# Ledger of designs, part 251: peptides against a protein of PDB entry 6DSZ

Target 1, 361 residues: chain A of PDB entry 6DSZ
Amino acid sequence: NYVVTAQKPTAVNGCVTGHFTSAEDLNLLIAKNTRLEIYVVTAEGLRPVKEVGMYGKIAVMELFRPKGESKDLLFILTAKYNACILEYKQSGESIDIITRAHGNVQDRIGRPSETGIIGIIDPECRMIGLRLYDGLFKVIPLDRDNKELKAFNIRLEELHVIDVKFLYGCQAPTICFVYQDPQGRHVKTYEVSLREKEFNKGPWKQENVEAEASMVIAVPEPFGGAIIIGQESITYHNGDKYLAIAPPIIKQSTIVCHNRVDPNGSRYLLGDMEGRLFMLLLEKEEQMDGTVTLKDLRVELLGETSIAECLTYLDNGVVFVGSRLGDSQLVKLNVDSNEQGSYVVAMETFTNLGPIVDMCV

## One batch from the design tools (peptide; made by RFdiffusion4, then SolubleMPNN)

Design b2_p24_1_s1 (from b2_p24_1, 10 letters changed)
Fold by OpenDDE base, seed 3:
Structure b2_p24_1_s1 (fold): chain B 361 residues (1-361), chain A 24 residues (1-24)
Amino acid sequence: as target 1 above (361 residues)
Amino acid sequence: SAAEEALAELEAADNSDRFKDFVP
């Protein structure tokens, strides 16, 4: 009897950082197909806390902190459209992952979008937004007392959404998205009315962005607005200010992931399809009225890593590089470059044995 | 360099003990 020890998945398909185990603990959460790994970031490094099996491949994994929660909650959506909100509870040595809410958000009618599942959370924790199907935006209202995740759809006129995020600092939940039509790619905003279950006109739009605009980054206050990343350009827009850069260095490979380094959105990590790691810098200009505006955008090459599926800044210049195609890494960002001009040093490498194909028997 | 300046600012903002005693 060969006990085929089912190999654990090693390919990373998502990672997030936050305070999931406690208010004080910094956690790294890693999605590996159907498995969630939870780590605490310590002085010694990553300490494993718990592994959780999920009912399907994790498609969305986001931490969020509703008003009056002491720690972050975890939203997970699977590729089979099972949604849950998870809470970490520890009682002495007993560790439990509690499902606060659950639901299936699959629609009977709809074309699954070619760009896959997108899940986003309003920064003020009013709702979760899901782009699952073309021409639909699904909303899950966040209510503390509701154990059942109820969703509704809003019709989206824009059939080909490329990426979508909730904006910061908006009175009403506001989405910003890149979409494609026969005329090209565009950026648009909508306010989401929970009450009326419809879209209202958003604060701004930008028609005819770069043809390969692929990612939206919502920028926190004081800047607000969004960054749009393309193949050739990076643009910022907040309704009042527009700024675009076209650094030649980003043309060499497509940027595929990003992570915010600091809470104020002044710095981001960017990863491309060649495993190059960049820092995107937002330069501040303080106005006489105390308003902070964006002065400039800069992109700096830091070095090379495994091809990132996801990036997350941890602490003390340490970054987790989650890779699907290669080995995942902990890397250190150093102030001084090495002899090769790289600011990146590998601290630890996590061997990727390749994709575990869940053979549906 | 602009990278060095940005990384120096990043290092200056970090004050935790995380990874200070890193053991691979």
Scores: peptide ipSAE 0.557, ipTM 0.946, DockQ to the pose 0.824
Fold by OpenDDE base, seed 2:
Structure b2_p24_1_s1 (fold): chain B 361 residues (1-361), chain A 24 residues (1-24)
Amino acid sequence: as target 1 above (361 residues)
Amino acid sequence: SAAEEALAELEAADNSDRFKDFVP
């Protein structure tokens, strides 16, 4: 019996940054199929802390901090619809990953969405939202005392949701989503009532967006609202203000991932299918009443990296580029461009050996 | 450039020791 030591997965499926190990530590968490890697960001670089085997392929991985928690908790959903909330605990040299809550959120009835699993967390930590099946939005209420993750479904009239996020600064949990119907792609908002287990009308909608609108970015306060990314255009909407840009440079390749750099949502990293790294800039305008509004949007090319599945700004201009198709990288953003006009320098490269084909022997 | 300005603002905002002694 040759125990072939199964090669560890190297392709990155997701990454998140936050304060998982402590309130002070900055962590990078990397999902590689069934494997979760936890790093601490240090002066010397990424220090590995722990590796965790999951009971399935990680489909969603999000950090969140409920009110009164000192550090972030980790939500994981697997491709087999096993959900858990994880907490890091350290007692001296002993490191434990504790399951605070778990559950299976699979439905017996439903068509799995062709665009895959989407998982989102309300910025105020009131609920988790899941788009697993066409025409359904699953809600997991966040309750501290509940070790069992219970979910319910709300029917979506919109059958073909492309992307969905929770908005910031909303009295009730509010989703913003891109959907497709026979007339094209549209953006809509809904308030989510936990009490009534239904959608209420959201604050705004935008009909007939760009035909290839594919991503929603929820923008924090003071701006609020959302950014909609298409093939040809980037648009902002918050119910009161609409702004659109169509920079020619984004037409060359499809933007496939994004990451917020600033807590206030002034800057974002964007990655495309050619491995180009962009910065999206939100210019502020301060009104006489002290309100902050969006003045303009700009997109700047920074350089090239591996094709990102996920991007995470860490600190000091360092970005983790998680790649599924190529090698993952740590890259440095420099203020001065190199001779080729690139602001990106590779610091470290993590070899991707490709997809582990489960050869069932 | 707008990129240089944005990156300079980013560098100025970062006050941690993270990656200052980076060893590959």
Scores: peptide ipSAE 0.555, ipTM 0.946, DockQ to the pose 0.832
Fold by OpenDDE base, seed 1:
Parts: structure tokens; C-alpha cells; sequence
Structure b2_p24_1_s1 (fold): chain B 361 residues (1-361), chain A 24 residues (1-24)
């Protein structure tokens, strides 16, 4: 009887930061296959609060705050298409994670997308969007009284979606996505009508983006719009303003993850496949009418970390580097570079024992 | 450098005690 002490998973496949345990607490949530680890960021560092077992591999993990909620809720989608909305509740020493809503969003018919599951939440918390299958966009309306997550599909003419996000500052929920067709990669927007359960024409499109455009970042107000990250270029578009940069430094390795540092979207962390950490900077220009426009984009190399699967800025220049291939890290961003020209210093390293071979018995 | 400027702005925005007493 080999008691295979099931080693806890150590490979990180997602991380998010927000106010999940309370309105005041800053949390780090880490997805490790079927496990969710919840930490509070303290003066001393990461304090573990709770570990939660999920009914499947976590494929999507997003924090969101509906209107009138004092703290963030957690949306989880598993690789088996089990969706839930979780809430943290503490009463004295009793900690409970309650399921506010749940549902299975699997379709009986559909081709699972080769690029995997994409889950996004409208910034105004009107809906959740899911790209699970080619040619379909699944919508979960967010209703406070709905304990059962019900979804419907909208047909997407663009069969090969690379990445998709909800835009900020839109009257109707609006998606922005990179897709591939025989002519190349393109960016398009659609408004999502909950009433009609259809797409309406979005505010803008950009045909013939970079061939390796792989990521969409929705930019908050006042800028609005989106950033499109490719292999060779980073582009911004908001319908009125277009700006592109092609910094040679990003050509060396593919950018694979990003995280917003500032609530206003002025700075982002970027991680590449070599473990290089960059900062993307949005330079502001304040117009005479008080409107804020994008003046320029810059990319700066900060240093090297473990190869990030996910990044999250915590606070005080501390970044969590969630790694699937290497050790996860807490790193400090310093104003002054070290002797090697790096602004990154490792604070803590979390040993990755390698992939849990899920022996499906 | 633009990196130093951006990082200085991050440090200037520090308004919490998070990680100030960091113990590995």
C-alpha cells in the first residue's frame, strides 16, 4: 500500500491580486492546478489564510467587484467547465468560502479552442465572457439574485480568436479581440447585447496587425482602448488614437504575460519566455480641454526572474512571479539598479517540485 | 532612465506598510 502522499501542487498556473478577504486586505490568490491558495499581504510578507480544493483544474480565476459589494468576489472556471462565484466570509475565527453562484457551462456541441479557455469579466460587472469553443462567445449575465450561472452563446464569425478582453468606459459591454484569418491577424470590437443575445458593431477595428499579435490589454479610463502585444510590436488603439512601437528588446523573446501596475493603466509589467521582466509605460498628454491622451509608449527592461506564467504587482514595488516551469518568486523592484544593471531583486523563492503527473487511474 | 523614473513614481506612491518588515 504505497500511500502516495499526494504532494501539493507547486506549479502556478494563475494568480490574481485584490481585496477578497476584506475591503482593506490586499490578497494574493494563487492557482496551482486544482488548489487555490489565499494569502494576505502584510508588513511581514505573505500570510497564508486559506487553501481551497477545487473540483478540477482552475482554468480561469478573476476577481471582480459588483456595484454595492464591499469586497471582491472570485470567479473561477475549471477545465471541466464548472463555473462558480466565490465569496470570502469570516466570522471571528471561522473562515468560510461560500459559493454565491455556480453552473456548468459546457456545450454539447463545439470544437474546443486549441488556445484553451479564455474567461473575461466586464469592468462594470454586467457579464462574464467565455471563449471556450471556436466560433462561439459564451455570455454569463451577472445578476445578484442568480444562484445558478446560466450562459448563452453568441455566434462569432471569427473562428480563430487569439485573445479577448472587455474594454473599459463603454456604454454597452464591448469586447476587443485579436483573431486570425487567412489574411493574417486582426483586431476587432463588438458590443454585446444581453437583450438581443447578439453582437453589435463595436466602436473600432484594426485590420492587419502584427502577424504574431498574441495579447490584448484593456486600458482603463482616461485612456481607454486596448494595447495589442506582438512579437515585434506593441500597439495602442482606442478608436481615435493609434500608436505603435517596435522596441528591439522585445524581439528576443515572446511576451507571455502582463499585469497592470496602476489602476489608471499608466504602467504594466510584462514577462517573456526567457524570464525577462519589463515595464510598459503609457506617457500621458493632458490636452487643453482636460482630456488625457496617450503621448507615447515605452518599454523598459527591469531584470530577470523565473519564467512567469502570471505576474501580479502587489505593493511597495513587490511583484509576485507565478511560474509553471520554474520556482515562483517574490521580487522587489528597486529604483536603483544593481551592479549588473538589474532593478529586480529576489525576496523569496517558492520551490517548484515539477508537474504533478495526474495519474488518471 | 525611464525605468528609474517609473520606479521612483512607484516608490513615491507607497502608502502602506506592506512588506516593510519583510521576513523571508
Amino acid sequence: as target 1 above (361 residues)
Amino acid sequence: SAAEEALAELEAADNSDRFKDFVP
Scores: peptide ipSAE 0.561, ipTM 0.946, DockQ to the pose 0.846
Fold by OpenDDE base, seed 5:
Structure b2_p24_1_s1 (fold): chain B 361 residues (1-361), chain A 24 residues (1-24)
Amino acid sequence: as target 1 above (361 residues)
Amino acid sequence: SAAEEALAELEAADNSDRFKDFVP
């Protein structure tokens, strides 16, 4: 009897940072297929706290803090459309992961989107949005007392959504998305009415963006708006201001992930398909009235890492590089470059033993 | 450089002891 010790998954398919275990603790949460690993960021490094088995491959993992919660809750959606909201609860030495809410959000009818599952949370925690199927946007209203995650669909006229985010600073939940039609790629916004269960016209749109526009970054206040990342260009739009840059350095490889460094959205990390790590900088201009506007966008090459599936800034210049294709890394960003001009130093490497081949035995 | 300036601002914002005693 060969006890095939089921090798634990090592490929990272998602990571998030927040305050899940407590209000004070900074956590790194790592999704490895069906497993969630929870770490506390300490002076000594990453301390493992708990590993949680999920009832399927984690497709979406997002932290959010509803009004009146002292710490973040975790939204998980599996590839089989099982949704849950999890809470960390510690009572002395006893650690429990509590399911506050759960549901299955699968539709009987719909074409699964080729670009996969997208899950987003409204910054004001009014709803969760899901792009699961072409031509549909699924909404899960967030209600404190609802143990059952109920969802409804809104028809989306744009069949080929590439990426979608909720915008910040909107009176109503507002999505911004890149979509493709026969004329090219475009950016559009919609307000989401929970009451009417429909889309209203959003504050702005941008037709004919770059043909390879692939990512939307929602920018917090005071800037607001969104960044659109393409193959050749990075653009900003907030309804009033448009800015575009085309730094030659980003043309070399496709940007595939991003992470916000600052709460105010002044800096972002970008990772490309070659494992290059960039910083995107939003330069501020203070107006005479005290209004902060975006002056410029800059992209700086920091160095090289493993090919990131996900990036998350932790603290003190430390970044977790979650890799699916290579080893995950803890890296430090240094102010001074090394002899090779890199600002990146590997602190720790987490060996990736390759994909778990689900051998259905 | 703009990178150095941005990274220096990150270090200056260091308000925690996180990773200060890093042990691999």
Scores: peptide ipSAE 0.561, ipTM 0.946, DockQ to the pose 0.820

Design b2_p24_1_s2 (from b2_p24_1, 9 letters changed)
Fold by OpenDDE base, seed 2:
Structure b2_p24_1_s2 (fold): chain B 361 residues (1-361), chain A 24 residues (1-24)
Amino acid sequence: as target 1 above (361 residues)
Amino acid sequence: SLAEEALKELEEKNSSDRFSKFVP
């Protein structure tokens, strides 16, 4: 009897930070295939709180705080299209993960998108958006009283969506997406009408972006708009302002992940396929009318880490580097560079024993 | 450097004791 002790998954395929356990606690949530690990960020470091087995590989993991909630809720979508909204409840020493809502969002008809599952949450928590299939955008309305996650599809004319986000500061839920057509890659926006279950024309579009534009970052207020990351360029657009940079340093390797460092969106971490860690900086310009506009974009190399699948800024210059291909890390961002010019110091390394190949025997 | 300025500003915004007692 070989008790194949099923090795716990070690490869990280997603991470998020927020206030899941309480309003005061800062949490790191790590997705490792079917496993969710919940940590509290403490003075001593990461304290493990709970591990949760999911009914499938975690494909989307997002924290969100509906109006009137004291702490964040967790949206999870599995690769088998099982969706749930989870709440952390603690009663003394008893810790429960409560399913507030669940549903299967699989469609009987549709081509699964080649770029995989994308799940996004409206910053105002009006809806969840899912790009699961080509030519479809699935909407899950966020209703507090609904224990069953009901979804509907809106048809997208744009069949090849590369990435999509909800924008900030929009009266109606507004998506911004990069798509590809025979003419190249483009950025478009749509307003999402929950009432009519359709797209309305969004506030702006940008045709003919960089051919390898791969990521959309929604920028919070006061800047608003979006950052579009390509292979050679980083662009900002908010409908009124366009700004593009083409720093030579980003051409060396594809940027594959990003994380916002601060609530106002002035700084982002970027990770590339070589494990280089960058900071993207939004320089503020205050107008005479008190409006804030983007003056400039800058990219600075901070150092090297494991190849990030996901990044999350925690606090006090500490970043979690979630790696699928290598060891995950806690790294410290130092103000002073080392002798090699790196601002990054490894604090802790989490050994990756490789992907559990579920050999379906 | 711009990185140093950005990291310094980040440090100045840090207000929590998170990782303040981290021991490798």
Scores: peptide ipSAE 0.552, ipTM 0.944, DockQ to the pose 0.871
Fold by OpenDDE base, seed 5:
Structure b2_p24_1_s2 (fold): chain B 361 residues (1-361), chain A 24 residues (1-24)
Amino acid sequence: as target 1 above (361 residues)
Amino acid sequence: SLAEEALKELEEKNSSDRFSKFVP
């Protein structure tokens, strides 16, 4: 019996950074198809802690910290709509991944969205939002005592949602999304009422954004609002302030992923389809009343990496580049550019053997 | 450059020993 050691998946589908193993540990979590890899970021580098097999391809992987939790919990949604909330628990040398809650969130009725599954968590941990089907927004209320993830749907009038995020600093959970209609692409906000299970009017909207607007970034306080990334432009809106830039450098290739560097949302990493790594900078202006407003947006080319499916800033200028198409990398951001003008240096490369085609035997 | 300034500010904010002993 040749145990064909099924080659472990090497293509990265997602990555997140947070404090999953403890309040103090910085973790890198990597999704590779059905496999979750958990690392601790140490002085020596990435230390593997545990691998977890999931009951399906990981489609969403997000860390979140409910009020009164000492460490982050992990939300996972599979491509088969199995949802779970996972907790890391260590007892001496025994390491367990505990399922705090689980559920299947599949609907019997609905058209699966062509742009795939989107899962988002409210920054205040009031709910999880899921865009699984056209014209529906699924809500999973976050309750500590609930071992069964129950969901309900809210109807979206906007059938073609491109991307959606929860906004920061909102009294009620508020989503911001890019959608497409016959007139083009637009940005809209809705408040989500858990009580009434409906949308209320959000704080702002922006009609007729760039035709190729593809990504929403929710910006933390003090700025608040959202960044909308297109093919040719990057725009900011928070209800009171609008700012748009059209840096020529981003026109060369489509931005496909982003990651926040600073907790206050002053810097982001952007990756494009050519493996170019950018920094998006939010320049602050302090008003006489002590309020902080956005003064300007800037984009700087840092260098080139593998084509990122996902990016995550770790610490000390180190970035994990999760790649589906190429080798994943640890890269260092250096203050000084090399002879080619690159600020990026590869530290470690993780060979991608390609997609495991599930040969249905 | 703006990149250098931003990366310098990033370096100044980072105070952990993470990757301080990294050897490829």
Scores: peptide ipSAE 0.559, ipTM 0.946, DockQ to the pose 0.871
Fold by OpenDDE base, seed 3:
Structure b2_p24_1_s2 (fold): chain B 361 residues (1-361), chain A 24 residues (1-24)
Amino acid sequence: as target 1 above (361 residues)
Amino acid sequence: SLAEEALKELEEKNSSDRFSKFVP
């Protein structure tokens, strides 16, 4: 009886970087359908530490560090609406992935959103937000003592949310989202009241953004605010400052993923549907009062990679390119361009054998 | 170039030995 070991999934559908195994370790976490792979970034490269089977396809995977935790915790939501918070524990050579909290966050009534599942975490770790269904925003309060992830819904008047993030530097948890109505696409903010379980008016809005505005990036302090990425334009807004660019180079292919390089949000990586890798740059202006404002936005083409489903900057100019359609890669960003004008060099390629077709025999 | 300047600033922040012994 040859037990045909089912081929492990190779297509990447998510990746995150943080300090999950320890406070000092830099980890790469890779989602491959129902499989979570955990690596440590070492001098020699990626060292595999653990693989974890999940009870469903991973739809959301986010690292977060609650106040007084020494290392990051992992939030996972599956496509079947199973939520969990995972902790890494090591005792000598024994490695355990502990479920700190779990729950099913499925609603009995609701239309699943056509743009899929969105999961976000408040930067101050007050709550998790979920856009699962049209006209609903689900909130999971983060409480350390609660092993059961309890959620509540807030009604969202905007039925067609495209993307949503929590903003940084807000006294109350504040979401920023792109939505579509009959008049076009717009950006709006709401404060989330945990106490009253309702939305309050957010600090700002921007009506009539680009028709194909598809992504929101929350920008850390000192800049604050958000970047909105469209097909033809990239815009910044923080309530006080608005800036838009329309670099011709981004019109050729749709930007589909992003990753923050700097903790202060001065640089981002962008990936498009052709496998082009860009750097988005936020030029700072220091005011006489010591405030930092955005002076300009710039986009530079770095080179080409596999078509990214997700990007994550690791360290020392190394980027992981998680691909669903092609091979995943480790790439090096070099200071000097090659003869073709590319700053990108492939370090390692991870063969993608394609989707595991569940042949139900 | 702006890319070179940005990548140089990134290299100057390199403080770890991560990938320093990477062998393909």
Scores: peptide ipSAE 0.558, ipTM 0.945, DockQ to the pose 0.883
Fold by OpenDDE base, seed 1:
Structure b2_p24_1_s2 (fold): chain B 361 residues (1-361), chain A 24 residues (1-24)
Amino acid sequence: as target 1 above (361 residues)
Amino acid sequence: SLAEEALKELEEKNSSDRFSKFVP
């Protein structure tokens, strides 16, 4: 009788940072297969608060704050298409994770996308968008009083979506996505009409982006627009301004994850498949009319970490590196480089025991 | 370097005591 001591999963498949436990607390939330780990960032480091078992592998995990909420809510979608909105509730020493809303968003008809599940939330919390199936965009309207997550589909003409995000600063919920067709990869935008349950023409498009364009980053105001990350190039577009860079250093390995450092989108962390950590910098120019425009994009190598599946900037130059393939890390970004020219110092390492094959016996 | 400038600006924005007493 092998007592398979059910080891807790150690491979990280997602992480998010926000204010989930309170308005004041900074939390790190880590997805490890079916487990959600909740930490508070303290002066002493990461303090574990609660672990939650989910009814399936976590595929999407996003924090969002609807208007009038004092703290963030958590959206989770599982690989079995179970969606929920979770709230942290503490009453004295009693800690509960409350399901505010739930639903199953599986369709009976549709080809599951080969690029996996994408889940996004409108920055104004009007809707959740899901790319689950080719040629479909699923919308979950966010209604405060609705305990049942109801969804509808909008048909996408673009069958092969690579990545999609909601844009900031749009009057209507607007998606920006990279898609592939026989002519290459392109970027397009659509407005999402909740009333008509259809797409309207978005503010801009960019045909014939880099062939390996793989990620969309929605940029907050005042810049707005999106960053498109490829193998060889990083491009910015907001409808009025286009800027592209091709720093040689990013050609060496594919960028696989990103995280926004500044709330205004001035800086991002980028991680590649070799465990290199970069900073993407958006240089601003203030115009005579007080408008802020993007002056330049720059990429700087910070150092090396474990191969990131996800990155999140915490605070005080500390970054959590969530790794699926290696050990997860807390790393410190230092102003001064070490003797090797690295700005990255490992603070803590979390041993990854490898993929727990859930042998459903 | 540009990295140093960016990291310095990042440090200047950091005002919390988070990780201030971190001991490995």
Scores: peptide ipSAE 0.556, ipTM 0.945, DockQ to the pose 0.869

